Peptides against a protein of PDB entry 7BDX. Designs and how they scored, part 65

Target 1, 212 residues: chain A of PDB entry 7BDX
Amino acid sequence: EMGAAACTLLWGVSSSEEVVKAILGGDKALKFFSITGQTMESFVKSLDGDVQELDSDESQFVFALAGIVTNVAAIACGREFLVNSSRVLLDTILQLLGDLKPGQCTKLKVLMLMSLYNVSINLKGLKYISESPGFIPLLWWLLSDPDAEVCLHVLRLVQSVVLEPEVFSKSASEFRSSLPLQRILAMSKSRNPRLQTAAQELLEDLRTLEHN

## One batch from the design tools (peptide; aimed at target 1 T8 N71 A74, target 1 (a further copy) A76)

Design b2_p21_5_s1 (made by RFdiffusion4, then SolubleMPNN; from b2_p21_5, 15 letters changed)
Fold by OpenDDE base, seed 5:
Structure b2_p21_5_s1 (fold): chain B 212 residues (1-212), chain C 212 residues (1-212), chain A 21 residues (1-21)
Amino acid sequence: as target 1 above (212 residues)
Amino acid sequence: as target 1 above (212 residues)
Amino acid sequence: SEGAREAAELGLAAAQETELR
């Protein structure tokens, strides 16, 4: 209980850039983010078959951890720190996104995807995550999720790949061969306006790349 | 482990007034400080005979909690919040200071005393804690501690009482009758310069009150 | 390019996370 409460407060205050700088400027940041990855992994591994009450202290704790990572990645120095010094955490997030089933731990997936998206704002971060083993199959696996918010944040991450020629060129063959075009087209017709817009924009970006 | 790490980071960032305001401005502050008191109490109750490794995650966690309370009490709005909305926490801190033996959990005692001292900066806070049952005996119990830092922070709290005529007048009879004058005199001869100074100042303040 | 990507998002807790545990 108290751990979850403290972590939730830390998450809330980490929305401030100055707080993120304070977290990173301390000698404890490296260890904190290392433990964060381990804790998130342990939680996801514990989810075997049991619909853990999403409202449990444990769930809230892990949710807050993912939120902190997202907020750290929301600022330039945070992205630099994560990509330079906490790559294991990024690897863990990618792994966990692959381990979770469609519809499983949707809120956590969204936060993890948001963190990866924030990391992708840095070219170095985008290069790192996109060069991870199985990254493209992972994106398509995640797009199979029934949740509109999960799919939305996947589409945003896909867009980050597509919009960076240096990154896209490395993956272009695999990307084109495996692209779930029909799924993205279906999303462009979603009743969710955010999902609809993101899918439409991605389709436009993809069309532009085919003509170049 | 992760809870302690998160709480330690929260403690570190709570040194900022803006972070304290953010903590207090949230809808979660009341519950957080309620749980804080319960957690600290549970920890102290668990200390029965076992020299808990002071370096345990549990000890660090509680230490960080006490640090957060201290940092909140370090600012005006934090003091107001604690005295108006978290009196149970103040009661708990007073209780725990009484329950701990001399030399037991010295670092935690220091933080708790620092939090009470910070609260005492507000007249309302000073009134509240000084009117707590057994407050004066508690001060003398704490002055029996062999640790110079514990004694230093007790002396500072005693000074806060002495320097406030409205508060001191209510307790003057009990204070004068139970004052461990010889102990304070001994502290004025301490090799610890901070303790020496605090004891000397208090002795001067007490002499001034006798002549009025 | 970095300029073509949307601004970073804060992982803010939804207002519904009212329960500290």
Scores: peptide ipSAE 0.060, ipTM 0.805, DockQ to the pose 0.059; fails the geometry check
OpenDDE base, seeds 1, 2, 3, 4: peptide ipSAE 0.055, 0.051, 0.055, 0.055; ipTM 0.804, 0.804, 0.804, 0.806; seeds 1, 2, 3, 4 fail the geometry check

Design b2_p21_5_s2 (made by RFdiffusion4, then SolubleMPNN; from b2_p21_5, 15 letters changed)
Fold by OpenDDE base, seed 2:
Structure b2_p21_5_s2 (fold): chain B 212 residues (1-212), chain C 212 residues (1-212), chain A 21 residues (1-21)
Amino acid sequence: as target 1 above (212 residues)
Amino acid sequence: as target 1 above (212 residues)
Amino acid sequence: SEGAKRAAQEGLAAATETELR
């Protein structure tokens, strides 16, 4: 209970850039983000039996951790820190996104995807995550999720790859060969306007790249 | 481990007034400070058997909680919040200071005393804590501590009472009858300059009040 | 461009409205 409460407050205040700088400026930042990855991993590993209620203290704690990572990644110095000094955490997030089944821990997936998207704002961050083994298969695995919000954030991450020629060129062959086009086309017809727009924009970006 | 790390970071960032305002401006503040008191109480109750190493995750967690309370009390709106909406926490801190033996959990005592001192900056806060049952005996109990830092913060809290005529007048008889004068005189001869000065100033303040 | 990505930056995650339990 108290740990989740404290971590939730830390998440809330991490919406401030100055707080992110304060978190990162301390001698404890490295250890904190290392433990963050371990804690998130431990939580996901614990799910294989009990449908842990999304409202448990443990779930709330992990959501707050993922939220903190997202807020750190929203800031330029935070992205630099994550990519330079907390790569293991990024690897853990990618791994956990792969380990979770479609429909499982949707809120956590969304937060983790938001964190990766924010990291992908930096070219160095985008290069790092997109060069991770199994990254493209992971994106398609995540697009198989029944949740529109998960799919939305996957499409945004895919768009970040597509819009970066230096990154896209390295994966273009694999990307084109494995693209779940029918799934993306289905999303472009979604009743969810955000998902619909994201799918349409991605399809337009992909068409533009095929003609160039 | 992770809870202590998150709480320690929250403590660190709570050194900012804006962060304190953010903590208090949320709908979660009341519950957070309620759980804080319970957690601190649970920790102190657990000490009756195991010499919990001061370096345990649990100890670090409770230190961070006490630190957060201290930082909240350092701000005017934080003092108002504690005195208006978290009186149970103040009562818990007073209780725990009484439950701890001399030399036991010195760091926690110091943090709790610092929080009470900060609360005492507001006349309403000073009135509340000084009107608590057993407050004066508690001060003398705490002055029996072998630790100079504990004694220093007790003397500062005593000084806050003495310097407020409206508060001091209500307790003056009990205060004078129970004053550990020999102990305070011994502290005025301490090799610790902060303790020495605090004891000397208090003795001067007391002499001034006897002549008026 | 990084600028276009920055404009699409995720907003700072609001504290979850979930009651601390």
Scores: peptide ipSAE 0.024, ipTM 0.801, DockQ to the pose 0.045
OpenDDE base, seeds 1, 3, 4, 5: peptide ipSAE 0.024, 0.023, 0.022, 0.017; ipTM 0.800, 0.801, 0.801, 0.788; seeds 1, 3, 5 fail the geometry check

Design b2_p21_5_s3 (made by RFdiffusion4, then SolubleMPNN; from b2_p21_5, 16 letters changed)
Fold by OpenDDE base, seed 5:
Structure b2_p21_5_s3 (fold): chain B 212 residues (1-212), chain C 212 residues (1-212), chain A 21 residues (1-21)
Amino acid sequence: as target 1 above (212 residues)
Amino acid sequence: as target 1 above (212 residues)
Amino acid sequence: SEGAERARQLGLAAATETELR
């Protein structure tokens, strides 16, 4: 319980750039983010396939960790740190997103996807994530989630890839051949306005690329 | 392990006034500091009387918590918060300082004493602490510690009381009757320069009070 | 590209803290 409380406070204050810089400027950042990945992995492995997101201190703790990672990745120096010094954490997040079933641990998925999106702001981060084995299949796996927020953040990440020619060109053939177009089209008709807009924008981006 | 890491980071960043304000400005501060007291108490109760400070994650976790409290108390608004809204925590710290044996959990004692000293910067905090049952006997109990740093911080807290007439006058008779003068005199001859100076200054303050 | 990076930056998301447990 205390761990969850402390971590949640750290999550809250990490919304500040100066706090992120303070975290990264210390000699403890590497260890923290290493253990973060391990903790998140351990939590996900402890969940049964049929178990929904637990309303527990353990869940809150992991959510806070994912939130911290997201907030660190929201800052330029934080992205540089994660990509240069904490790649294992990025690998872990990618793996966990693949391990979770559709509809399982929705809130955690959203936070992890938000962190990946933030990392993808930097070309270096985007390259690293997109070159990870199974990345494209992972995107489609995640897009099969029934939750609109999960799908929204997947679409945003897909858009990050599509909008970067240097990255997209490397995977364009696989991307086009496996694109779940019908699913994206269905999302463009969603009653969720954010999901609808994201799907529409992506479809427009894809159309533009086909004409180029 | 993760809890200790997160809490240690929170401790580090709480050295900033803005971070302290962020912690206190949230709706989670009360709960955090409530659980903090409980956690510290549970830890101390788990220690056997003969067991020294454990080099463990649990110890590091509690040290970080005490450090956070100290850093919060270092800021004016933090002192106001602790005195007005987290008195149970202050009571807990006082109790724990009494429960620990001389030489036991030295680092934790130092941190707790530092927090109390910081709280005592405000007259309101000083009044609250000094009016706690058994406060004067507690000071002398702590002053029997073989550790110079513990004794140093006790002397600093004693000085805070002595230098505030409104507070000192209320307990002056008990203070004078139970004052471990020989112990303080011995400290004034310590090879530790910080302890030596603190003891000398206190002795000078006490002499000045006797002539007034 | 610089343009693509700027576009991604516009979509930057900071996670809001959840309720303390």
Scores: peptide ipSAE 0.050, ipTM 0.819, DockQ to the pose 0.038; fails the geometry check
OpenDDE base, seeds 1, 2, 3, 4: peptide ipSAE 0.045, 0.044, 0.048, 0.043; ipTM 0.824, 0.822, 0.825, 0.824; seeds 1, 2, 3, 4 fail the geometry check

Design b2_p21_5_s4 (made by RFdiffusion4, then SolubleMPNN; from b2_p21_5, 16 letters changed)
Fold by OpenDDE base, seed 3:
Structure b2_p21_5_s4 (fold): chain B 212 residues (1-212), chain C 212 residues (1-212), chain A 21 residues (1-21)
Amino acid sequence: as target 1 above (212 residues)
Amino acid sequence: as target 1 above (212 residues)
Amino acid sequence: SEGAEKARQLGLAAAQETLLR
């Protein structure tokens, strides 16, 4: 209980750039993010196929950890740290997103996707993530999620790839061959305005790339 | 392990006034400090008479919690919060300082004493602490500690009481009747320069009060 | 294209996500 509470507070205050700098300026950052990945992995492994997010201290703890990673990745120096010094954590997030079933741990998925999106602000981060084995299949797997917020953040991450020519060119063939176009089209008609807009924008970006 | 790491990071960043404000500005502060007191109490209760501070995750966790309280109390709004909204935590700290034997959990004692000293910067805080049952006997009990740093922080807290006429007047009779003068005199001759200075200053303050 | 890069930069910069949940 106390660990979850402390981690939740750390998550909250990590919204400040100066707090992120303070976290990273200490000698404990590397160890913290290493254990973070392990903790998140252990949590996901403990979930049975039928187990959804419980309002438990453990769930709150993992949510807070994912939130901290997201907030760190929201800052330039945080992205630099993650991409240079905590690649294993990024690998863990990618793995966990693949291990979770559609509809399973929705909130955690959103947080992890937000983290990856923030990392993608850095070209080096985007390259690292997009070059990870099974990255494109993972995106499409995640787009099959029934949750609109999960799908929204997948589309945002896809857009980050599509809008970076150097990254997109390396995966363009695989991307085009596996693109779940009908699913994205359906999302462009979603009643969720954020999802609708994101899907429409991505479709426009994709059309632009086909004509260039 | 992860909880201790998160709490340690929270401790580190709580050295910033803005972080303290952020902690207190959220809706989770009350609950956090409530659980903090309970956690510290549980730790101390789990210690056998012969058990000293172990370099364990649990010890680190409790040290970090005590450190957070100290850092919060170092800030004006933090003191206001503790004295107004977390009196139970202050009661817990006072109780734990009494429950610990001389030489037991030295580092934790120092952290808790630092917290109380910081709280004493606020007159309202000093009044609350000094009016707690058994406060004066507690101070003398703590002055029997073989650790110079514990004794130093006890002397600082005693000085806070002595230098506040409104507080001192209420306890002057009990204070004078129980004053371990020989012990304080011995400390004024300590090889530890900080302890020596603190003891000498307190002796001077006490002499001044006897002549007024 | 220059347009795509600009769009990415604007979109990504605007969407730096901070979580307080």
Scores: peptide ipSAE 0.019, ipTM 0.778, DockQ to the pose 0.026
OpenDDE base, seeds 1, 2, 4, 5: peptide ipSAE 0.017, 0.019, 0.019, 0.018; ipTM 0.779, 0.778, 0.779, 0.779; seed 1 fails the geometry check

Design b2_p21_6 (made by RFdiffusion4)
Pose (drawn by RFdiffusion4):
Structure b2_p21_6 (pose): chain A 212 residues (1-212), chain B 210 residues (1-210), chain P 21 residues (1-21)
Amino acid sequence: as target 1 above (212 residues)
Amino acid sequence: EMGAAACTLLWGVSSSEEVVKAILGGDKALKFFSITGQTMESFVKSLDGDVQELDSDESQFVFALAGIVTNVAAIACGREFLVNSSRVLLDTILQLLGDLKPGQCTKLKVLMLMSLYNVSINLKGLKYISESPGFIPLLWWLLSDPDAEVCLHVLRLVQSVVLEPEVFSKSASEFRSSLPLQRILAMSKSRNPRLQTAAQELLEDLRTLE
Amino acid sequence: VAAEAKEFAAEAFGHALAAAA
């Protein structure tokens, strides 16, 4: 209970750039981010499906961990630190997104997809994520999630890699062969404006790159 | 005059999340949200045989109080703090909406309805408001108000209550059937565009979940 | 995205205050 309370407080204060700089400056953050991935992996493996039932100081603990990783990556030196020091944490995030079934731990998936988008803002972070093993199959599969907030964060991540045609050029062929053009087109007609324009903007960039 | 000027200044700065977080600790020593409800209750009681005066120092004081409550409830930890600590203030807001006759204190009713909408974004806040005494009769009463802006914010609150699970097993199935569907339909053909669109949106949501 | 993260962090801040109380 005490461990989760401290992680939740750290999640709250981690929204500040001044606090994020102080976390990376203290010589204990490396251990914190290594054991964070282990705790997130342990939490996901412990779930035999079901849902989560807002596990008392268990789910709030991992949510605080993913929330901290997201707030750290939201700061320039935070996403710089993560791609240099905590590349194993990035591997764990990408692995846990594929390991989590559609509709299972939706809040955890959005926090994780938000952190991957933030890390992709860093040039090395974009390279590391896009060059990870089943990255493209992971993207089109996370789009098969019924939750609209998960689909929105997948489209934002796809738009981020698509916005760097150099990195996008390495993962050619499968971007044309396997992309769920029909699902992205359906998302460009959603009554939710943020999801609708995200898919509309991604479709504009996808059609423009195939011709230009 | 001095009290209202300081409250208006606080309403201006309360649009910041940093300021809102700073306000939530101050409620301990000076019961800011406890005495806010008393001041709002005292103001409406003082309008015995009369309606609003406006441009007054007393009118802008309560407007600033309701505006601050709204700006606090607009921040995630603000609406979380209100539903945990300031449930009496939420009671007072819901009570004063019913106590205010139609056409009386229109601006105050709109600001109050905006704060309830914001608190309803919080899961416990939604339960607390929807399970409050006389809540459905209050929605009917507020929709009988001639002012379009008040009707708009009632429809926005009703839409917030209609969306999300609320157990969904006839707990929300009866809430939808008990609404003034005729008045919502009349407001869907309204000459006020903002009101017409809110009633239209709400009607779509009522039909979607039927 | 950062704004959403701040919103979630604010929720966590609220829970921290509630826990401290």

Design b2_p21_6_s1 (made by RFdiffusion4, then SolubleMPNN; from b2_p21_6, 11 letters changed)
Fold by OpenDDE base, seed 2:
Structure b2_p21_6_s1 (fold): chain B 212 residues (1-212), chain C 212 residues (1-212), chain A 21 residues (1-21)
Amino acid sequence: as target 1 above (212 residues)
Amino acid sequence: as target 1 above (212 residues)
Amino acid sequence: VKEEARKYASEAYGKALEKAE
């Protein structure tokens, strides 16, 4: 309980750029983010056995951790830190996104996807995550999720890949051959306006690339 | 391990006034500080059974909690919060200072005393802690500690009482009758220059009050 | 232009997590 409360407060204050800089300027950041990955992994592995209630202290703790990573990645120096000093954490996030079933841990998926999206703002970060083994199949796996918010954040991450020629060119063949076009088209007709807009924008970006 | 790491980071960033304001501006501060007291109490109670190593994750966690309280109390709005909204935490700190034996948990005592000293900057805070049952005996109990740093911070807290006429007048009789003058005089001759100075200043303040 | 928009949107999403607490 106390750990979850402390971590939640840390999550809240990490919305400040100055706090992110303070976290990273200390000697404890490296260890913290290493343990973060382990903790998140342990939580996800525990789901196969015991139905953990979404409102558990453990769930809150893991959500706060994912939130902290997202807020760190929202800042340029934070992205640099994650990409240079905590690549294993990024690998863990990618792995966990693959380990979770459709509809499982929706909120955690959203937070993790938000963190990866922020990392993708940095070209070095985008290169790193997009070159991860199974990245393209993972995107499609995640896009099959029944949750509109999960799908929204997947589309945003896909858009980050599509909008970067240097990255897109390396996986363009695989991307084009496996693109779930019908699924994205269906999302462009969604009742969820955010999902609808994101899908439409992505389709426009893809069409622009086909004409070039 | 993860909880201690998160709490330690929170402690570090709480040195910023803006972070303290962010902590207190949220809806989670009240619960956090309530659980903080419980956690600290649980730790101190556990010392009677198992010799907890000073370098344990649990010890680090509790030190970080005490550090956070100290940093919150270092800010005016933080003092106001503690005095108005977390009095039970202050009661717990006073209780724990009484529960610990001389030489036991020196570092924790120092942190707790620093927090109380910061609270004493606020007249309302000083009134609250000084009117706590057994406060004067507690000061003398703590002043018997063999650790110079503990004694230093006790002397500083005593000085806060002595320098406030409105507070001192309410307990002046008890204070004068129980004052360990010989102990304070001995400290004024300490090889520790900080302790020596604090004891000398307190003796000067006391002499000034006797002439009025 | 889109990259600026992406960066802005990303930073906004990172900060929006405070409300999700």
Scores: peptide ipSAE 0.020, ipTM 0.798, DockQ to the pose 0.032
OpenDDE base, seeds 1, 3, 4, 5: peptide ipSAE 0.023, 0.026, 0.026, 0.027; ipTM 0.805, 0.803, 0.803, 0.793; seeds 1, 3, 4, 5 fail the geometry check

Design b2_p21_6_s2 (made by RFdiffusion4, then SolubleMPNN; from b2_p21_6, 11 letters changed)
Fold by OpenDDE base, seed 3:
Structure b2_p21_6_s2 (fold): chain B 212 residues (1-212), chain C 212 residues (1-212), chain A 21 residues (1-21)
Amino acid sequence: as target 1 above (212 residues)
Amino acid sequence: as target 1 above (212 residues)
Amino acid sequence: VKEEAREEASKAYGQALAREE
């Protein structure tokens, strides 16, 4: 309980840029983010057996960790730190997103996807994650999720790739050959306005790239 | 490990007033400080048996908690919160300071004493802690500690009481009758300059009160 | 330069996602 409470508070205060700078300015940052990845991985591995109640202290703790990573990645210096010093954590997030089944751990998926999206704001971060083995198949796997918020954040991450020619050109062939166009088209007709808009914008961006 | 790491980061960032405000502005603050007291109490109770390595994750976790309380109490709104909404935590700190033997858990004692000193900056806080049952005997018990830093912070807390006539007058008889004058005089001759100064100042303040 | 421009563009759109509990 206490660990989850402390981590939840750290998550809440990490919404501030000054707090992110304070976290990163300490000698404990590297260790913290290293253990964060391990803790998240251990949690996801535990899901294959015991039905951990989603509202468990452990779940709350892992959500807070993922939230902290998201908030750190929301800040320029935080993105730089993650891309330069915590690549193993990024690899772990990508792996965990692949290990989770559609509909499983929706909140965690959303937070991890938000963190990756934030990392993708930095070109170096975008390059790193997009060059990860199986990245494109992972995007399509994640886009099969029944949750609209998961799908929304996948579409945003896809858009980050599509909007960067230097990145998109490297994977364009694989991207085009595997693109779940019918799924994205279905999302563009979603009753969820955020999902609808994101899917429409992505479809427009993709059409623009076909003409270029 | 992860809990201690998260709590250590929260301790570090809590040195900022803005972070303290953010902690207190959330709906989780009450729960956090409630569990904090319980966690600290559980740790101290565990010391009577297993020699927990002072460098254990548990020790580090509890030090971080005590550090957070200290940093919260360093801020005006934090003092107000502790005095108004977390009195049980203050009671716990006082109890734990009594339960710890001389020379035991020096770092924790220092942090707890620093938190009480910070609370004592607020007259309402000073009134609350000084009116606690056994407060004066507790001060003398703590002043028997062989550690100069423990003794320093005890002297500071004693000074906070002595400098407030409204508070001191209520306990003046007990205070005068039990005052470990020879111990304080010995501290005024300490090779530790901070302890020496604090003891000298307190002796001067006490002499001033005898003439009034 | 390109990274800074991307960060600035992202900031301009409020595209960085912060989440609280």
Scores: peptide ipSAE 0.102, ipTM 0.823, DockQ to the pose 0.027
OpenDDE base, seeds 1, 2, 4, 5: peptide ipSAE 0.067, 0.028, 0.032, 0.039; ipTM 0.822, 0.808, 0.816, 0.816

Design b2_p21_6_s3 (made by RFdiffusion4, then SolubleMPNN; from b2_p21_6, 9 letters changed)
Fold by OpenDDE base, seed 2:
Structure b2_p21_6_s3 (fold): chain B 212 residues (1-212), chain C 212 residues (1-212), chain A 21 residues (1-21)
Amino acid sequence: as target 1 above (212 residues)
Amino acid sequence: as target 1 above (212 residues)
Amino acid sequence: VKEEAREEASRAYGEALAKAA
């Protein structure tokens, strides 16, 4: 309980750029983010056996960790830190997103996807995550999730790839050959306005690329 | 490990007034400080059996908690919060300081004493802690500590009482009858310049009060 | 220039500040 409470407060205050800078400026940042990845991994590995209630202290603790990573990645210096000094954490997030089943740990998935999206704001970050082994299959795996918010953040990440010619050109063949077009079309008809818009925009971006 | 790391980062960033305001402005502050007291108490109760290494994750976690309380108490709104909404935590700190033996958990004692000193900056805080049952005996118990830094922070707290006539008048009889004058005189001859100065200043303040 | 454009695009999509629930 206390760990979750402390970590949740740290997550809350990490919404400030100055707090992110303070976290990163300390000598403990590297250790913290290293342990963060390990803790998140340990949590996900523990899920295969017990229906851990989403409201458990452990779940809240891991959510706060993922939230901290997301808030760090929202800041330019935070992105630089993650891409330069915490690549193992990014690899862990990618792995965990692959390990989780559709509908499993939806809130954690959303936070992790948000962190990856924030990392993708930087070209170096986008290159790193998009060149990760199995990245394109992972995106389609995640798009199979029944949760609209998971799908939304996957679509945003896909859009980040598509909108960067240097990155998209490297993945274009695999992307086009495996694109779950029917699924994205279905999302463009969603009653969720955010998901609908994201799917429509992605479809427009894809159409524009086919004409080139 | 992760809890200690997160809490340590929270402690570090809580040195900022804005972060303290953010912590207190959240709906989770009351719960956090309630659990803080319980966690610190649980830790101290666990010490009677095992020489917990001062460098344990648990110790570092509790140090960070005490540090957060200290940083909160360093800010005016933080003092107000503690005195109005977290009196149980203050009572816990006073109790724990009484439960710890001389030389036991020195770092924790220092942090807790610093928090009480910060609370004593506010007249309402000073009144509250000084009117706590056994407060004067507690001060003398703590002055028996062989650690110069523990003694220093005790002397500072005593000075806060002595320098406030409204508070001192209520305790003056008990204070004068139990004052470990020889111990304070010995501290005024300490090779530690901070301790020496604090003891000398207190002795001067006490002499001034005897002439009135 | 491209990073600025991406940051602007990201701002347009809303910077994902994960507010603590």
Scores: peptide ipSAE 0.023, ipTM 0.806, DockQ to the pose 0.027
OpenDDE base, seeds 1, 3, 4, 5: peptide ipSAE 0.023, 0.025, 0.021, 0.029; ipTM 0.808, 0.812, 0.805, 0.816; seeds 3, 4, 5 fail the geometry check

